# Designs tried in a protein design run: peptides against a protein of PDB entry 7SID. Part 11

Target 1, 151 residues: chain A of PDB entry 7SID
Amino acid sequence: LHMYLMLLKELPGEEYPLPMEDVLELLKPLSNVCSLYRRDQDVCKTILNHVLHVVKNLGQSNMDSENTRDAQGQFLTVIGAFWHLTKERKYIFSVRMALVNCLKTLLEADPYSKWAILNVMGKDFPVNEVFTQFLADNHHQVRMLAAESIN

## One batch from the design tools (peptide; made by RFdiffusion4, then SolubleMPNN)

Design b1_p9_5_s4 (from b1_p9_5 with K6L)
Fold by OpenDDE base, seed 1:
Structure b1_p9_5_s4 (fold): chain B 151 residues (1-151), chain A 9 residues (1-9)
Amino acid sequence: as target 1 above (151 residues)
Amino acid sequence: SVPPSLLLE
């Protein structure tokens, strides 16, 4: 886990995107890691903070690429899971803050949620719709972060 | 990879 997290942390920013094939390789173990540590608040927070780089890379890619669509799908599955567990009140505010940052980055890349759609339990939830729900989060810092992202 | 259903458990 530590090595994987370090690798995610060292990813280049939006200005220096990675090839999509490299992004895919990084995403392959992500769902397994998230599932294994889903009950660990600190690990989840760390994961969400580090995958911001992945989101930035996805936003810089051609949406018509098969690799891009594959990467988007894998990433959105993970984000959808975190969101669902958030709805079930499984995560503390610090984890939700990290999730909001991920959603914010997705909206920057896809403001109208053309591809940024979370599929949870067989239902589709556009990220812009999901993001709006955090404006009513129980924690004031989460609400503030969400509000700052929209305005 | 882990199926979405397992992530949601």
Scores: peptide ipSAE 0.054, ipTM 0.757, DockQ to the pose 0.421
Fold by OpenDDE base, seed 2:
Structure b1_p9_5_s4 (fold): chain B 151 residues (1-151), chain A 9 residues (1-9)
Amino acid sequence: as target 1 above (151 residues)
Amino acid sequence: SVPPSLLLE
């Protein structure tokens, strides 16, 4: 876990996007790591903070590329899982804060949720609609972050 | 990767 997290931490941001091949390699173990540590709030927060770089890279890529679509699908699966567990009240506010930041970055790249759609339990949830729900979050800091992200 | 169903458990 720590080695993987260190790798994610060192990912370049939007200013220097990674090759899509590298993004795909990094995404391969992500679902497994998230699954193993889904009950650890601190680890989940750390993962979500680190994958912001992946989101930024995906936003800079050609969406018509097969590799891009594959990467998007793998990433959205993970985000969808975090969203689902959030709806089930499994995560504290600090994890939800990190998730909102991920969703914000997705909306910056895809404001109309053309490709940013979470599939959870066989149902589709556009990220713009998902994001709106955080405006009514029980924690004031989460509501504030969501509200600030819209403007 | 882990199937979505396992992540959602």
Scores: peptide ipSAE 0.051, ipTM 0.749, DockQ to the pose 0.424
Fold by OpenDDE base, seed 5:
Structure b1_p9_5_s4 (fold): chain B 151 residues (1-151), chain A 9 residues (1-9)
Amino acid sequence: as target 1 above (151 residues)
Amino acid sequence: SVPPSLLLE
């Protein structure tokens, strides 16, 4: 786990995005890691913080490529899982903060949720609609982060 | 990869 997390942490910033092929390879084991550690708040927070780099890479990529669509799908599956567990109140505020930051970055790249759509248990949830729900989060810091992200 | 159903449950 820690070796994988270290790889995620060492991803370049948005000024030097990785090739989509590299992003895709990094995303392949991500769903397995998230599933295994879904009950560990600290691990989930760390994963969400580190995948911000992946989100930024996806936002700057050409969505017309097959690898980009594949990477997008794998990433959105993971985010959808975190969103689902958030709705079921399984995550503390610090994990939700990290999730909001991921959603914010997605909306910066896709403000109208053309491709940023979460599919959870066969139902589609546009990220812009998902994001607005955090304006009513039970924790004040989450509400503030959500409000600041859209203003 | 883990099926979405296993992630969501």
Scores: peptide ipSAE 0.051, ipTM 0.748, DockQ to the pose 0.418
Fold by OpenDDE base, seed 4:
Structure b1_p9_5_s4 (fold): chain B 151 residues (1-151), chain A 9 residues (1-9)
Amino acid sequence: as target 1 above (151 residues)
Amino acid sequence: SVPPSLLLE
């Protein structure tokens, strides 16, 4: 886990995007790691903070590439899972804060949710609609973070 | 790999 988290942390941002092949290799174990540690708040927060770099890389990629679509799908599946568990009240506010930052970054890359769509339990949820729900979050700081992203 | 259904549990 620690080695994998270190690799995620060291990912370059949008200024130096990774080849999509490298992104795919990093995403391959992500679902397994998230599933294994889904009940660990600290690990989930750390993962969400680190995968921000993945979102930034995807935003700079060619959307016509099959590899890009594959990477987007794998990433969105993970984000969708975190969102779903958030709806189930499984995560404390600090994890939700990290998730909001991921969603914010997705919206920066795809403001109209053309590809940023979460598929959860067979249903599609555009990220812009998902993001709006955090404006009504029970925790003040989460609401504030979401509201700041609108202005 | 873990299927999405397992992630959502």
Scores: peptide ipSAE 0.052, ipTM 0.752, DockQ to the pose 0.400

Design b1_p9_6_s1 (from b1_p9_6, 7 letters changed)
Fold by OpenDDE base, seed 3:
Structure b1_p9_6_s1 (fold): chain B 151 residues (1-151), chain A 9 residues (1-9)
Amino acid sequence: as target 1 above (151 residues)
Amino acid sequence: EDIFKYVKK
C-alpha cells in the first residue's frame, strides 16, 4: 500500500500528463486497494487525494483512443463506488472532501459530463449532477468546498 | 457488499 500510494503522490500534474499506457498500469491495482481498505477512512482519504493526479492526466489525454476509454471507465467505476458508499453514509466528512475535489477536477476536464458519468449498479449519474448533491451535504466544510468549486 | 467488485477490468 505505502509504495503504491507513494507512486500516486509522485505523479506529475496536469501540466505534464502521463502517457495513457502508464495511467492504465497505475489503475490496474486501484480497485483492489480500494476494496481492501474501503473501511479505513484515513486510507480512503489518502487514496482520493492522490488519485487527483490521475484525474488531471485523464483530462489531458486523447479521448478517442481505446486505452483512454478503458482508463476512464476503470477510474470512473472506482469514483462511482466511493460515491455509492458516500450515499450509504459510510465515509466521514474528510473523505467526502477528498471526493469532492476529485469530482471538481473531473468537471474542470469535462464541464458538461460528456464522458464523466458514474455508473453504479447499472444506473448512470453524470458528475455535474452528482456534484450538486454535495451542496446539501450534512457537514459545513463539505458544503463550503462544493460551493466554492462552482464559483 | 463490496461495491468495488463491480469495477470494470
Scores: peptide ipSAE 0.387, ipTM 0.828, DockQ to the pose 0.549
Fold by OpenDDE base, seed 5:
Structure b1_p9_6_s1 (fold): chain B 151 residues (1-151), chain A 9 residues (1-9)
Amino acid sequence: as target 1 above (151 residues)
Amino acid sequence: EDIFKYVKK
C-alpha cells in the first residue's frame, strides 16, 4: 500500500501531464486497493487526495482514443463507488471533502458532464447533478467547499 | 457489500 501511495504522491501535476498509457497502468490496481481499504478513513482520504493528479491528467487529455475512454471509465467507476458509499454514510467529512475536490476537478474539465458520468450498479449519475448534493451536506466545511467550487 | 467489486476491469 505505502509503495503504491508513494507512487501516486510523486505523480507530476498539471504542468507535466502523464501519457495515457502510464495513467492506465496506475489505474489497474486502484480498485483492488480501494476495496481492501474501503473501511479505513485515513487511507481512503489519502487515496482520494493523491488521485487528484489522475483527475487533472484525464481532464487535460485532448486525445480521443480507446485508451482515453478506458482510463476515464476505470476512474469514474472508482469515484462512483466512493460516492455510493458516501450516500450510505460510510465516510467522515474529511473523506467527503477529498471526494468533492475530485468532483470539482472533473467539472472544471467537463462542466456539462458530457463524459463525466458516474455509473453505479448500472445507473448513470452525471457529476454536475451529484455535485449539487454536497451543497446540502451535513457538515458545514463540506458545504462551504462545494459552494466556493461553483464560483 | 463491496461496491468496488462492481468496478469494470
Scores: peptide ipSAE 0.386, ipTM 0.828, DockQ to the pose 0.496
Fold by OpenDDE base, seed 1:
Structure b1_p9_6_s1 (fold): chain B 151 residues (1-151), chain A 9 residues (1-9)
Amino acid sequence: as target 1 above (151 residues)
Amino acid sequence: EDIFKYVKK
């Protein structure tokens, strides 16, 4: 876990995106790691904070390649899982804050949710639709973060 | 139920 988290942490930012092939390799173990630690709030928060780099990389891809679609799909499925568990009240506010930051970054890259669509148990949820629900979050800091993103 | 198991391989 720690080695994997370190790799995520060391990813380049938006200014220097990774090759899509490298992104794909990093995404491969992500779902398994999330599954193993889904009940650990600190680990989930750390994962979501680190995958912001992945979101930025995916958003900077200007090519409609198979690898891009594959990477986007793998990532969005994981985010969808976090969203689902959030709806089930499995995560404290700090984890939800990290998730909102991920969703915010996705919307900045894809404001109309052309590709940023969460599929959870066979149902599609555009990120812009999902994002608006955080405006009604029970925690004021989460509401504030969501509100800042739409202003 | 483990929702992360639905991630496409």
Scores: peptide ipSAE 0.389, ipTM 0.828, DockQ to the pose 0.539
Fold by OpenDDE base, seed 4:
Order: C-alpha cells, then sequence, then structure tokens
Structure b1_p9_6_s1 (fold): chain B 151 residues (1-151), chain A 9 residues (1-9)
C-alpha cells in the first residue's frame, strides 16, 4: 500500500502529463486498493488526495484513443464508487473534502460534464450534478469548499 | 456490497 501511495504522490501534475500507458498501469491496482481499504478513512483520504494528479492527466488527455477511454472509464468508476459510498454516509468530512477536490478538478477540465459522468450501478450521474449536492453537505467545511469551487 | 467490484479492469 505505502509503495503504491508513494507512486501516486510522486506523479507529475498537469504540466507534465504521463503517457497513457503509464496511467493505465497506475490505475490497474487502484480499484483493488480502494476496495480493500474502503472502510479506512485515512487511507481513502490519502488515495483521493494523491489521485488528483491522475485527474489532471486525464482531464487534458485526448479521448480519441482506446487507452484514454479505458483509463478515464476506470478512474470515473472509482470516483463514482466513492461518491456512492458518500451518499450512504460511509465517509467522514475529510474524505468528502478530498472527493470534492477531485470533482472540482474534473469540472475544471469538463465544465459541461461531456465525459465526466459517473456511472453507478448502471445509472449515469454527471459530475456537475453530483457536485451540486455537496453544497448541502452536513459539514460546514465541505459546504464551504464546494461553494468556493462554484466560481 | 462492495461497490468497487464494478470497476472495469
Amino acid sequence: as target 1 above (151 residues)
Amino acid sequence: EDIFKYVKK
């Protein structure tokens, strides 16, 4: 886990996007790690904070390739899972804060949710609609972060 | 239910 988290942390940001092949390699174990530690608030927070780099990479990538579509699909499904569990009140505010940051980054890259769509159990949820729900979050810090991200 | 099982690999 720690080695994987270190890899995520050391990923280059938007200024230095990774080859899609490398992104795919990094995403392969992600769902398994998330599944294994889905009940660990600290680990989930750390994962969401570190995958911000991946979000930035995917946000500026060309969606013409199959690899890009595959990578984006895998990532969005993971984010969708975190959101779903958030709706079920499984995560504390600090994890929700990290999730909001991920969603914010997605919206910056895709304001109209053309491709930023979460599919959860066969239903589509555009990220812009998902994001709006955090304006009514029970925790004041989450509401504040969401509100600040509107502009 | 493990929602992460729906992630495509």
Scores: peptide ipSAE 0.387, ipTM 0.828, DockQ to the pose 0.536

Design b1_p9_6_s2 (from b1_p9_6, 7 letters changed)
Fold by OpenDDE base, seed 4:
Structure b1_p9_6_s2 (fold): chain B 151 residues (1-151), chain A 9 residues (1-9)
Amino acid sequence: as target 1 above (151 residues)
Amino acid sequence: EDIFRYVKK
């Protein structure tokens, strides 16, 4: 886990995107790692903080290849899962704050939610609509982060 | 069904 998280942390951002093939290799184990540590708040927070680099990298990619769509799908599946579990009140505020940062970055990369759509149990949730819900989060810091991110 | 392993196409 530690080595994997380090790789995610060191992933080049928007200015220096990796080849999509390399991004896919990094994303392949992600869902399994998240599933395994879903109940560990600290690990989930760390994962969400580190995948910010993935979002930045995806935003710089040509979005017309099958590999790009595959990478987007894998990433959005993970974010959607975290969103779903958040709705089920499984995560503390610090994890939700990390999720808000991911959603913010997604909106920066895709302001009109053309591809940034979460699909959970057959239902679609555009990231812009998901993000808005955090303005009403029960924790004041989450609400503040969401509000500051919009403005 | 594992929510993390349902891959969006």
Scores: peptide ipSAE 0.389, ipTM 0.823, DockQ to the pose 0.710
Fold by OpenDDE base, seed 5:
Structure b1_p9_6_s2 (fold): chain B 151 residues (1-151), chain A 9 residues (1-9)
Amino acid sequence: as target 1 above (151 residues)
Amino acid sequence: EDIFRYVKK
């Protein structure tokens, strides 16, 4: 876990995007890591903070490639899972803050949720609709973060 | 049920 988290932390940001092939390799173990540590709030927060780099890379990528669609699908599956567990009140506010930052970054790249759609248990949830729910979050800092301008 | 093992459709 430690080595994987270090790798995620050292990813270049939007100023230096990664090749999509490298993004795919990083995403392959992500769902398994998240599943294993789903009950660890600190690990979940760290993962969500680090995958912001992945979100930025996906936003700048060419959506026409097969690798982009594959990476997009794997990433959105993980984000959808975190959102689902958030609806079940499994995560403290600091984890929800990190999730909101991921959702904001997705909306910057796709304001109308053309491709940023969470599929949870066979149902589609556009990120713009999901994001609106955090405006009514029980924690004031989460509401404040959600209310800030996306762009 | 493991929500992280679902595949995006």
Scores: peptide ipSAE 0.392, ipTM 0.824, DockQ to the pose 0.645
Fold by OpenDDE base, seed 2:
Structure b1_p9_6_s2 (fold): chain B 151 residues (1-151), chain A 9 residues (1-9)
Amino acid sequence: as target 1 above (151 residues)
Amino acid sequence: EDIFRYVKK
């Protein structure tokens, strides 16, 4: 886990995007890691904070490439799972804060949710619609973060 | 059911 998280942390951001092939390799174990540590709030928060780099990379890529679509699918599956478990009240506010930051970054890259669509158990949920739900979050800090303008 | 195992295609 430590080694993997370190790799995610060191992933170049928006200013220096990685080749999509490299992003795909980093995403392969992500769902397994998340599943294994789903009950650890601190690990989940750390994962969500680190995958912000992946979101930034995806936003700089050609949306029409096969590798981009594959990477988007792998990433959105994980985000969708975190969102689903959030709706089931499985995560504390600090994890939800990290998730909102991921969603905000997705909206910066795709304001109209053309590709940023969460698929959970066969149903599609555009990120812009999902994001509005956090405006009504039970925790004031989450509501405030969601209410801030996207920069 | 493991929600993380459902991969979007």
Scores: peptide ipSAE 0.391, ipTM 0.826, DockQ to the pose 0.672
Fold by OpenDDE base, seed 1:
Structure b1_p9_6_s2 (fold): chain B 151 residues (1-151), chain A 9 residues (1-9)
Amino acid sequence: as target 1 above (151 residues)
Amino acid sequence: EDIFRYVKK
């Protein structure tokens, strides 16, 4: 599991995107890792910070590709889970900050939430709708981060 | 129920 986190850390940024096949392979164990460490605030923060690179990769890929849709689905499932647990007050502000950064990056790539839609327990939540909820977060730093211009 | 296991397809 530590090796997996190190792999996430070494992902290239937006300037040098990974092939979608590599992104898809990297995402396969992500859900399991998140589930195992869901109660560890530091690990969750680390995961969310590292997957920012994945979000950037997904946003630059061909949206018509089957692999892209598959990767987006797997990623959005994880983000949706973190959001759900956030609503249940399971995460401290630093983890919520990392989640907001992921959501902001998604909105930069898909400002109208055409593909950036979280599905949680059978219900769909567009990321732009989810994002606005953080404007009312209890922690001032989270509100400030959410209030920053996306454009 | 594990919220991380709901795979979107």
Scores: peptide ipSAE 0.391, ipTM 0.826, DockQ to the pose 0.711

Design b1_p9_6_s3 (from b1_p9_6, 6 letters changed)
Fold by OpenDDE base, seed 5:
Structure b1_p9_6_s3 (fold): chain B 151 residues (1-151), chain A 9 residues (1-9)
Amino acid sequence: as target 1 above (151 residues)
Amino acid sequence: EDVFAYVPR
């Protein structure tokens, strides 16, 4: 786990994007790691904070390649899962804060949710629609963070 | 059902 988290942490950001092939290789184990540690709040928070780099990298990629679609699909599946479990009240505010940051970054890259669509339980949810739900979050800091993106 | 499981479109 720690070695994988180190790899995610050291990912270059938007200024120095990785080839999509490398991003795809990093995303392959992500679903399994998240599934295994879904009940550990600290690990989930750390994962969500680190995958911010992945979001920035995906936003700089060629959106019409097969590798891009595959990488987006794997990443969005994980984000959708965290959102789904958030609706089931599985995560504390600090994890929700990290999730909102991911969604905020996705909206910056794709304001009209052309590709940023979460598929959960066979249903599609555009990120711009999902994001507005955090404006009504029970924790004031989550609401504040969500509200900052409106400006 | 594992919500984290990736299903290709």
Scores: peptide ipSAE 0.589, ipTM 0.930, DockQ to the pose 0.797
Fold by OpenDDE base, seed 1:
Structure b1_p9_6_s3 (fold): chain B 151 residues (1-151), chain A 9 residues (1-9)
Amino acid sequence: as target 1 above (151 residues)
Amino acid sequence: EDVFAYVPR
């Protein structure tokens, strides 16, 4: 786990994107890692904070590429799962803060949710619709973070 | 069903 998290942390930012092939290799284990550590709040927070770099990479990718679609699918599955478990009140505010940051970054890259659509339990949820739900979060810091993206 | 499981479209 620690080695994997280190790799995620060291990903280049938006100004220096990785080749999509490399992004895919990093994303392949992500679903399994998240599933295994879903009950660990600290690990989940760390994962969500580190994958911000992945979001930035995906935002600058060629949308016509097969690899891009695959990477988007793998990433959005994980984000959708975290959102689903958030709705089930599984995560404390610090994890929700990290999730909102991911969603915020996605909206910056795809404001109209053309590709940023979460599929959870067979249903599609555009990120812009998902994001607005955090404006009514029970924790004031989460609400404030969400509101910063709109104002 | 594992909500984290990736299913290709």
Scores: peptide ipSAE 0.590, ipTM 0.929, DockQ to the pose 0.787
Fold by OpenDDE base, seed 2:
Structure b1_p9_6_s3 (fold): chain B 151 residues (1-151), chain A 9 residues (1-9)
Amino acid sequence: as target 1 above (151 residues)
Amino acid sequence: EDVFAYVPR
């Protein structure tokens, strides 16, 4: 786990995008790791903080390539899962804040949710629609973070 | 069903 998290942390951001092939290789284990540690709040927060680098890479990629679509699918599945479990009140505010940061970055890359669509249990949820729900979050810091992204 | 499981579209 720690080795994988280190790799995610060291992923270059928007200023130095990785080849999509490399991004895809990093994303392959992500779903399994998240599933295994879904009940560990600290690990989930760490994962969400680190995958911000992935969002930045995806935002600079050619959305028409097959590898890009695969990478988007891998990443959005994980984000959608965290959102789904958030709705089920599985995560504390610090994890939700990390999730909001991911959603914010997605909106910056895709303001109209053309590709940033969360598929959960076979249903599609555009990120711009999902994001607005955090404006009504029970925790004041989450609401504040979400509000800062809107303004 | 595992909500984290990736299913290609």
Scores: peptide ipSAE 0.588, ipTM 0.929, DockQ to the pose 0.782
Fold by OpenDDE base, seed 3:
Structure b1_p9_6_s3 (fold): chain B 151 residues (1-151), chain A 9 residues (1-9)
Amino acid sequence: as target 1 above (151 residues)
Amino acid sequence: EDVFAYVPR
């Protein structure tokens, strides 16, 4: 786990994005890792903080359409799952803060949710619609973070 | 079901 998390942390941001093929290879284990550690708040927070780099890479990619779709799908599945479990009150505010940062970064890359659409339990939810829900979060700091992202 | 499970579109 820690070696994998370190690899995610070392991903370059928007300034120098990785090839989509490399991003995809890093994303392949992510779903399994998240599923295994879903009940560990600290691990979930760390994962969400590190995948911010992945969002930045996805936003800069103009390569293979199939690989791009696959990478986007892998990432959005994980974000959608964290959002779903958040609605079920599974995560403390620190994890929700990290999730809001991921959603904020997605909106910066795709403001109109053309590709940033969460599919959860067979239903589609555009990220811009999902993000608005955090303005009503029960924790003050989460609401504040969401609000500053709109301005 | 596992919400983290990836299903290609």
Scores: peptide ipSAE 0.591, ipTM 0.930, DockQ to the pose 0.785

Design b1_p9_6_s4 (from b1_p9_6, 7 letters changed)
Fold by OpenDDE base, seed 5:
Structure b1_p9_6_s4 (fold): chain B 151 residues (1-151), chain A 9 residues (1-9)
Amino acid sequence: as target 1 above (151 residues)
Amino acid sequence: PDIFAYVRK
C-alpha cells in the first residue's frame, strides 16, 4: 500500500500530464486498493488527494481515443464507489472534502457532465447533479468548499 | 473485485 501511495504522490500535476498509457497502468490496481481499504478513513482520504493528479490528466486528454475512454471508465467507477458510500454516511468530513475536490476538478474539465457521469448499481448520476448535493452537507467546511467551487 | 460488495444501508 505505502509503495503504491508513494507512487501516486509523485505523479506530475496538470502542467506536466502523463501519457494515457501510464495512467492506465496506474489505474489498474486502484480499484483493488480502494476496495481493500474502503473502511480506513485515513487511507481513503490519502488516495482521493493523490488521484487529483489523475483527474487533471483525464481532463486534458483527448476523449476520442480508446485508452482515454478506458481510463475514464476505471476512474469514474472508483469515484462512484466513494460517492455511493458517502450517501450511506460511511465517510467522515475530511474524506468528503477530498471527494469534493475530485468532483470540482472533473467539473472544471467537463462542466456539463458530458462524460463525467457516475454509474452506481447500474444507475447513472451526472457529476454536476451529484456536486450540488454537497451544498447541503452536514459539515460546514464541506458546504463552504462546495460553495466556493461554484465560482 | 467489487468495491460495492458487503455495503449495507
Scores: peptide ipSAE 0.181, ipTM 0.790, DockQ to the pose 0.194
Fold by OpenDDE base, seed 3:
Structure b1_p9_6_s4 (fold): chain B 151 residues (1-151), chain A 9 residues (1-9)
Amino acid sequence: as target 1 above (151 residues)
Amino acid sequence: PDIFAYVRK
């Protein structure tokens, strides 16, 4: 886990995006790692904070359509899972804040949710619609973070 | 249930 998290942490930002092939390799074990530690709030927060780099890389991607779609799909599925568990009140505010940051970054890359759509249990949820729900989050810091993201 | 299970192949 720690080695994997270290790799995620060392990802370059938007100014120097990774090739899509490298992004795909990093995404492959992500779902399994998230699933294994889904009940650990600290690990989930750390994962969500580190995958911000992945979102930034996806936003800058202009590679082949198949690899891009694959990477986007894998990432969105993980975000969708965190979103689903958030709806079930499984995560504390600090994890939700990390999730909001991920959603914010997705909206920066895809403001109109053309591809940024969460599929949870067979249903589609555009990220721009999902994001607005955090404006009514129970925790004031989450609401504040969501509010500043739309300005 | 594991919500991440449907993602894994």
Scores: peptide ipSAE 0.200, ipTM 0.801, DockQ to the pose 0.436
Fold by OpenDDE base, seed 4:
Structure b1_p9_6_s4 (fold): chain B 151 residues (1-151), chain A 9 residues (1-9)
Amino acid sequence: as target 1 above (151 residues)
Amino acid sequence: PDIFAYVRK
């Protein structure tokens, strides 16, 4: 876990995106890691904070690339899972804060949710619709973060 | 159910 988290943390931002092939390699174990530590709030928060780099990389890639679509799909599956578990009240506010930041970054890359669509249990949920739900989050800091993210 | 089960290798 530590080694993997270090790799995620060291990902370059929008200024210098990784080759999509490298992004795919980093995404391969992500779902397994998230699943294994899904009950650990601190680990989940850390993962979500680190995958912001992945979102930034995906946003700078050509959407017409098959590898880009594959990477986007794998990432969105993980985000969808975190969102689903959030709806099941599995995560405290600090984890939800990190998730909101991920969703914000996705919306910056895809404001109209053309590709940023969460598929959870066979159902599609556009990120822009998902994001607005956090404006009504039970925790005031989550609501504030969501509101700030509008600008 | 494990929400990540369908994506696990």
Scores: peptide ipSAE 0.196, ipTM 0.800, DockQ to the pose 0.287
Fold by OpenDDE base, seed 1:
Structure b1_p9_6_s4 (fold): chain B 151 residues (1-151), chain A 9 residues (1-9)
Amino acid sequence: as target 1 above (151 residues)
Amino acid sequence: PDIFAYVRK
């Protein structure tokens, strides 16, 4: 886990994106890692904070590429799972803060949720619709983080 | 696949 998290942390930022092939390799074990540590709030927070680099990489890639679509699908599956458990009140505010940051980054790359769509239990939820729900979050810091993206 | 399926049960 620690080595994997270090790799995620050291990813280049938006200005220097990784080749999509490298992004795909990093995404392959992500769902399994998240599943194993789904009840660990600190690990989940760390994962969500580190995958911000992945979101930035996806946003700078050619949306017409097959590899880009594949990477988007793998990433959105994980984000959708985190969001679903958030709806079930399984995560504390610090994890929700990290999730909102991921959603904000997605909206910066795809403001109209053309590709940023979460599929949970067979239903599609555009990220822009998901994001607005955090404006009514029970924790004030989460609401403030969500609100600053709109104003 | 739902990676959190066991948590909901």
Scores: peptide ipSAE 0.204, ipTM 0.798, DockQ to the pose 0.131; fails the geometry check

